# Ledger of designs, part 8: peptides against a protein of PDB entry 5FRP

Target 1, 225 residues: chain A of PDB entry 5FRP
Amino acid sequence: VEWTESIPQIIATREDISKELNQALAKTFIDSDPRVRRTSVMIFNKVPVTEIWKNITNKAIYTSLLHLAREKHKEVRELCINTMAKFYSNSLNEIERTYQNKEIWEIIDTIPSTLYNLYYINDLNINEQVDSVIFEYLLPFEPDNDKRVHRLLTVLSHFDKKAFTSFFAFNARQIKISFAISKYIDFSKFLNNQESMSSSQGPIVMNKYNQTLQWLASGLSDSTK

## One batch from the design tools (peptide; aimed at target 1 E71 K72 N122 N127)

Design b2_p29_7_s4 (made by RFdiffusion4, then SolubleMPNN; from b2_p29_7, 13 letters changed)
Fold by OpenDDE base, seed 5:
Structure b2_p29_7_s4 (fold): chain B 225 residues (1-225), chain A 29 residues (1-29)
Amino acid sequence: as target 1 above (225 residues)
Amino acid sequence: AQDDLDEEEIKKAREEQKKEEEELAKERA
């Protein structure tokens, strides 16, 4: 435990972590003591994503991290689910895909699938957590439609069949809501522009706006029930 | 089929790690 607790500081201070250290760290992720596993997962929360990618090069660490999402120990599992989702998001935002890191990306790209597959456990607490991390990290609100679509496509591009099924079952509605909100904002801006309202497009936009509002209202009401 | 929480995932990770360690050991020999 103490050794693992020192790792974040080591990663933060060192530009390179030895192969030996990576191997040792890999063992901590699969340690029989859940406290050790927890501490190991916390490394991903405490260390900047760029430093993790730079210094943690052992694939086994990332693979092991993903495996912890299905472990029996609740605290570690919950931490892992949050951690991997956040790490995925941060990686997408901050880490460039290169030839050198391709093997790690192959693992990281499976995080969405790993998370969506957790729905098959059919545990309400897990489902809620997965919903939460999807909304917060995997498919966060993005006002830019192109960016939002790009993120969605990135997430979906590595889905297995089970993940797709879960995606459509649980999260398709959330994505639609996010798009609808974006449209709402655009329509609101249009409506606030007097010149636009006086145009021939005004009535058409107004109609679409009303339809969108009605859809949003119905969707939001269902989410609050 | 409801997928159970998999203790075997940790076991699999251990097995994979062992294989990687063995491969690394072979590269050093």
Scores: peptide ipSAE 0.163, ipTM 0.729, DockQ to the pose 0.034
OpenDDE base, seeds 1, 2, 3, 4: peptide ipSAE 0.161, 0.157, 0.161, 0.148; ipTM 0.724, 0.707, 0.716, 0.711; seeds 1, 4 fail the geometry check

## One batch from the design tools (peptide; aimed at target 1 Y120)

Design b2_p30_1_s2 (made by RFdiffusion4, then SolubleMPNN; its pose is not in this set)
Fold by OpenDDE base, seed 4:
Structure b2_p30_1_s2 (fold): chain B 225 residues (1-225), chain A 30 residues (1-30)
Amino acid sequence: as target 1 above (225 residues)
Amino acid sequence: NEEEEKKLKEVEKNFIPYEARKKLKELLKK
């Protein structure tokens, strides 16, 4: 743990990380102690993306990072999912594709598929987290249509069949959620008007409001679990 | 494929922005 905790500082201060250091770091990602694994993942959060790409050249590190998305230890898994999504987004924004980093990009380009494939685990907490990182890091809202489409195409470019399937299912769900939210807003506006509430439609709209709210709530994970 | 791109653009327009989703979650938890 202590050794791994020192790595961010080393990466930040050294121009080149030795092969030996990369090999040692690779071992920390598969350490039996979840604290060591967690600390290893945190390197990707503490070190600028440009420095990571420059200094971490061992493919095994990146591969191991992606594997931790299916980690049994909940905290490590959750951290890894957020970390890899953010790292992917930052890499797209800040790292150029070169011949020298091609092999690393081949791994990084699988991050979207890796994340979308987590839906097949059928875990509500994982599903919620994946939903969140998609909106935050993979496919953030972009007002520029061309940029938005370009990002989308980039994300999809390395999808496997399973990832595509989950992608479409995700999108369909989002459309339904969007529709429900629109209804929720409309019902809320109606119910906030005293004249409307006193009308014959008042009880009907209240019922629809409650149904919509329940439906929306059912899609949310219990924050206490 | 232009047609596929059009469909993808349409789907993307229906995505709830992260901030809006976050706000919605906060409202539903109250």
Scores: peptide ipSAE 0.011, ipTM 0.380, DockQ to the pose 0.094
OpenDDE base, seeds 1, 2, 3, 5: peptide ipSAE 0.007, 0.006, 0.008, 0.009; ipTM 0.313, 0.313, 0.326, 0.321

Design b2_p30_2_s3 (made by RFdiffusion4, then SolubleMPNN; its pose is not in this set)
Fold by OpenDDE base, seed 5:
Structure b2_p30_2_s3 (fold): chain B 225 residues (1-225), chain A 30 residues (1-30)
Amino acid sequence: as target 1 above (225 residues)
Amino acid sequence: SEDEELEKKYEEAQKKEEEKWEELEEKLKE
């Protein structure tokens, strides 16, 4: 753990990381101690993406990072999911595709598919997290249409069959959520009007409001668990 | 295979969620 904690400084200060260090780092991602694995994942959060690509050249590190998305330890898994999504986005924005880094890109390009495949675990907490990282890192808001389309095509170009299936399901769900939220707002406005509440429609709208709210809430994980 | 089992469970879960949505949608259209 202690030496792993020093790795961010080493990567930030040194131009070349030795093969031996890369090999040692690769082993930390599969260490039996969750603290070691956590520290290893955190390297990708503490070190600039350009320095990561420059100094971490062992492909096994990247494959191991992606594998941690399905690990048993909740904290490490959650950290890994956020980390790989952010790293993917940063890589797309800052790293040029070259012949030399082709093998690493082949791994990094599978991050979207890896994340979308997590929906098959059928865990509400994981689903919520994947939803979040999609909006934040994979397919963020982009006002430029050309850039938005290009990003989407890049994400989709490396999907497996399962990822496509979950992608379509995700989008369909988002449309439903948007509709439900719109209705929630409409009902809220109605219920805040005293004349409307006193009308024959008052009880009907109240019922619809409650049902809409219940549906919206059912899609959320229990924050206490 | 484990992957096939996960896919089946996913499909079943999606079906249940769709049923819940359809129920809500029907109530909201009345």
Scores: peptide ipSAE 0.368, ipTM 0.863, DockQ to the pose 0.826
OpenDDE base, seeds 1, 2, 3, 4: peptide ipSAE 0.367, 0.364, 0.366, 0.365; ipTM 0.863, 0.861, 0.861, 0.861; seed 1 fails the geometry check

Design b2_p30_5 (made by RFdiffusion4)
Pose (drawn by RFdiffusion4):
Structure b2_p30_5 (pose): chain A 225 residues (1-225), chain P 30 residues (1-30)
Amino acid sequence: as target 1 above (225 residues)
Amino acid sequence: SSEEEEVLEEALEIYEEHKDEIEELAEEWL
């Protein structure tokens, strides 16, 4: 850990080495101890994306980084998901493509598909995290009308069938969710004024709203929240 | 672009081939 903690500054201060470091971090990314794996993925977080793209070039680093996204260990998996997504976003907003660096890009480009494939594991927390992460770094809410799409296609550019089916299913759910929140408000407004304390639908509508709110809460990690 | 057209064609083809599967996934995840 002590050794792994020093790399970001070294990489940030010297290009003298990209050989031994690439040789070492590969082992450091698959070490048995999760502390070192975390300290390893923290490199992609602490040192700027450009210096990463310049200094570390070994194929195994990126594959291990993405590989850990499916790991049992939670603290490593979450930081991994967040990191490789923010990295994916920054790895397009700063670094262009040439004849030689494309060799590794096929990994950076399969990041969204890998991210979308996490939904298939069916974990509430992970689904929530991927949800949060995608709209934070991948498909941002800014800044304009045209580029969102221009990049959206680049995100969609490298998908497997699963990524598409899940990309669409996420969208097919959106309408049904909208049809729910809208009715949720249409039912929640029932308390604006006295419509039926026990009249028209008092004994029935309360137990439609009260039971309907559980449907939206069934997908969240903490439904009691 | 041609690359974007290819991606859109693939997406449409996958959607047409797997519409039922997509609906089933959407329902499962609800």

Design b2_p30_7_s1 (made by RFdiffusion4, then SolubleMPNN; its pose is not in this set)
Fold by OpenDDE base, seed 1:
Structure b2_p30_7_s1 (fold): chain B 225 residues (1-225), chain A 30 residues (1-30)
Amino acid sequence: as target 1 above (225 residues)
Amino acid sequence: DKEEIEELMKVFELSEEEAEEIYNKALELL
């Protein structure tokens, strides 16, 4: 535990972590003591994503992180699920895909599938947590249509068959709501432009706007029942 | 795949053109 607790500071201060240190760190993720495993996961929360990618080069560390999502110890599992989702989101936002980091990205790109596959455990607490991290980190609300679509496509592009099934079963409605809200905002902007309203597209946009509002209203009413 | 495009249209209430665009972009990201 004590050794692992020093790792965040080492990673933050050193540009080149030895192969031996990476190997030692990899072993902490599979340690018999849940406190050691917990501390190992916390590295990904305490160290900036850019420093993690720079200094943690052992693939086994990332693979082991993903495996902890199914571990028996509840606290470690819950921490791991939150950590990997956040790490995925931060990586998408801050890390470029290069030839050098390709092998790590191949692992990180499986995080969405890893999370969606947790629904098959059929545990209500796990399901709630997965829902939470999906909407907070994987597919957050994004008013920009291009960014929203791009993120969605990125997440979907690496899905296995089971993840696709879970996606449509559990999250399709929520994603649809987010999409509808975004359209509502766009339509509202359009409606506020008098020149756009006088165009031939005006009635078509108005119809879509009304349909969107109706759908949103119906969805909200169902959630209150 | 036509089936995948139709599913996108249904789930996300997209036009055929929008769904095709999304599908093609997804393929490019693979």
Scores: peptide ipSAE 0.053, ipTM 0.633, DockQ to the pose 0.135
OpenDDE base, seeds 2, 3, 4, 5: peptide ipSAE 0.091, 0.030, 0.036, 0.068; ipTM 0.663, 0.605, 0.480, 0.639; seeds 2, 4, 5 fail the geometry check

Design b2_p30_7_s2 (made by RFdiffusion4, then SolubleMPNN; its pose is not in this set)
Fold by OpenDDE base, seed 4:
Structure b2_p30_7_s2 (fold): chain B 225 residues (1-225), chain A 30 residues (1-30)
Amino acid sequence: as target 1 above (225 residues)
Amino acid sequence: EKKEIEELKKVFKLSEEEAEEIYKKALELL
């Protein structure tokens, strides 16, 4: 564990991580101790995406990261799902596609499918997390139409059949989630304004806010209906 | 088809044309 915790600093300070270090790091992702696996995943959160792509060249590391999305250990799984979604988004924004990194991109491009395939596990907690990371990282709100369309097409371009099926099946739920989040943000802004709270609309907004919170907390159970 | 296009429009704030194009491309990929 302590050794793995030092890796982010090493990656940040060294331009070239040795092949040996990459091999050792690959082993940490499959370690029997969930703490070791967790620490390994955290590397992707602590190190800038550009440095990860530069220094982590072993394909097995990326493949292993994706496999942890189905990890039995809940904390590691949840961390992995968030990490891989964020890493995908950051990679799309910051990493150019080259001949040299083609093989890594082939793995990274499967992240959307990997995430959408988690819906087939039929676990409510996993479904909620996948919904969250889709809106936060995979398909974030983009005011520019061309950019929004391009991102969507990029995400869809590598879907397997199962991912496509789940994508279309859950679109209605995603709309409801996005709407609820938007309302939550608006309500939060309203609540921070004392003048608005003291108005005649204050109690009405508070009621709607509480209803929205309750709906979000219930895991969107009513949206499946 | 119409339902899926409408959902795409709502989720991604797309025009009708954009949603149709995306839907068509998605079908071609399947």
Scores: peptide ipSAE 0.035, ipTM 0.544, DockQ to the pose 0.111
OpenDDE base, seeds 1, 2, 3, 5: peptide ipSAE 0.017, 0.017, 0.035, 0.021; ipTM 0.506, 0.439, 0.594, 0.536

Design b2_p30_8 (made by RFdiffusion4)
Pose (drawn by RFdiffusion4):
Structure b2_p30_8 (pose): chain A 225 residues (1-225), chain P 30 residues (1-30)
Amino acid sequence: as target 1 above (225 residues)
Amino acid sequence: EEETYEEYLEEIEEALEELEEEIEELEEEE
């Protein structure tokens, strides 16, 4: 851990080495101890994306980084999901493509598909995290009308069938969810004024809204929240 | 994972059927 903690500054201060470091971090990314794996992925977080793209070039680093996204260990997996997504975003907003660096890009480009494939594991927390992460770094809410799409295509550019089916299913659910929140408000407004304390639908509508709110809460990690 | 994948396919099929029905209804109204 002590050794792994020092790399970001070294990489940030010296290009003298990209050989031994690439040789070592590969082992450091698959070590048995999760602390070192975390401290390894923290590199992609602490040191700027450009210096990563310049200094570390070994194929195994990126594959291990993305590989850990499916890991049992939680603290590593979450930081991994967040990191490789923010990295994917920054890895397009700063670094162009040439004849030589494309060789590794096929990994950076399969990041969204890998991210979308996490939904298939069917974990509430992970689904929530991927949800939060995608709209934070991948498909941002800014800044304009045209580029969102221009990049949306580049995100969609490298998908497997699963990524598409899940990309669309996430969208198919959106309408059903909208049809829910809208009725949720239409039912929640029932308390604006006295419509039926026990009149028209008092004994029935309360247990439609009260039971309907559970449907939206069934997908969240903490439904009781 | 396979079961989840099938469920997603079913959801997409259902959403397509619902869209078709909505299109038919709009045609009838026209």

Design b2_p30_8_s1 (made by RFdiffusion4, then SolubleMPNN; from b2_p30_8, 13 letters changed)
Fold by OpenDDE base, seed 1:
Structure b2_p30_8_s1 (fold): chain B 225 residues (1-225), chain A 30 residues (1-30)
Amino acid sequence: as target 1 above (225 residues)
Amino acid sequence: EEKVYEEDLKLIKEYLEELKKLEEELEKEL
């Protein structure tokens, strides 16, 4: 435990983490003591994502992190699920894909599928947590439609059939609503522009606006029934 | 930029088609 607690400081201060340190860290993720495993997961929360990618080069660490999502110890599992989702989001935002980090990205790109596969456990507490981390970290609220669509495509691009099925069952409706709301806002802004209303596109936009309103109205009515 | 949008649109269409198929499959199982 104690030496693992020192690792965040070592990663933050040392440019060259030895192969030996990476090997030692890999062992802590599979330690028999849940406290050691917990402390190891916390490294991913305490160290900036850029420093993790730079200094943690042992693939087994990342694989072991993902494996802890199915941990028997509730606290470690819950922490791991939150940690890996956040780490995925931060990595997408801050880490460039390079030849050198390709093999780590191949693991990190499986995080969405790993999370969605937890729905098959059929545990209500796990399902609630997965829902939470999906909308907090994987598919967060993004006011930029292009960025939101790009993030969605990125998440979906690595899905296996099982993950895709879970996505459809649990999240597709919420995402559809989010897109419809975004279109409603965009069309409302367009309609408020007098110059746009007089354009040849005016009738087309009005039709799409009305369709969006009808869809929103029907979706809201079905949720209240 | 335009090429990226075309690829994204293609991917979106492919995923929407897959979603529709999955929706139809799930509706049959219910």
Scores: peptide ipSAE 0.008, ipTM 0.366, DockQ to the pose 0.041
OpenDDE base, seeds 2, 3, 4, 5: peptide ipSAE 0.006, 0.011, 0.007, 0.006; ipTM 0.357, 0.339, 0.358, 0.347; seed 3 fails the geometry check

Design b2_p30_8_s3 (made by RFdiffusion4, then SolubleMPNN; from b2_p30_8, 17 letters changed)
Fold by OpenDDE base, seed 5:
Structure b2_p30_8_s3 (fold): chain B 225 residues (1-225), chain A 30 residues (1-30)
Amino acid sequence: as target 1 above (225 residues)
Amino acid sequence: MEKVLEEDEELIKEAEEEKRKLEELLEELK
């Protein structure tokens, strides 16, 4: 525990972390003592993302971090989930993709999949935490449409099959609502145009409008229950 | 190493079915 607690200071003060230190750190992530594992995860919270990428070059550390997301020890797991989501977001914002860091990025790019696959554990507390970190770190609110789309595409581009299924299944309601609202707006615009309403398409659009409203009403009622 | 939490296989199947339903709905709304 004590030596692991010193690592953030070492990383902050030394530009060159030895291979030996990286190997020792990798072992702490799989230590039998949950306090040691917790302290190891906290390194990613205490050290700036740029310094982590510079000094932690052992792939096993990143892989081990991701594995802790499914750990049975609740406190370590919860810390890990928050840590990896935040680390992913910070990495996307601050770390450039280079040839030298490609192998680490290959691991970091799996964080979204790792998180979405946690829904399959069927635990309500885990689900709530995953929802929270998705909203805060993976797919944060972005008023710029281009940036928002770019972030979404980045997150989705590395999904495994299971995570992709999870994304659609568990976010399906939001996707459906968003799509339905978009259609509702289009139909409303059409209905406000008298020339369009007098056309042969008028009754068809009116029917679709009513169906969309009924669907929205039913979907919203289920969320309030 | 402490045991990892296991995935619920039935929930995976349910998620696949929900995805299918969503895809069908999206095709109907096109």
Scores: peptide ipSAE 0.322, ipTM 0.841, DockQ to the pose 0.071
OpenDDE base, seeds 1, 2, 3, 4: peptide ipSAE 0.317, 0.319, 0.313, 0.319; ipTM 0.837, 0.836, 0.822, 0.840; seed 2 fails the geometry check

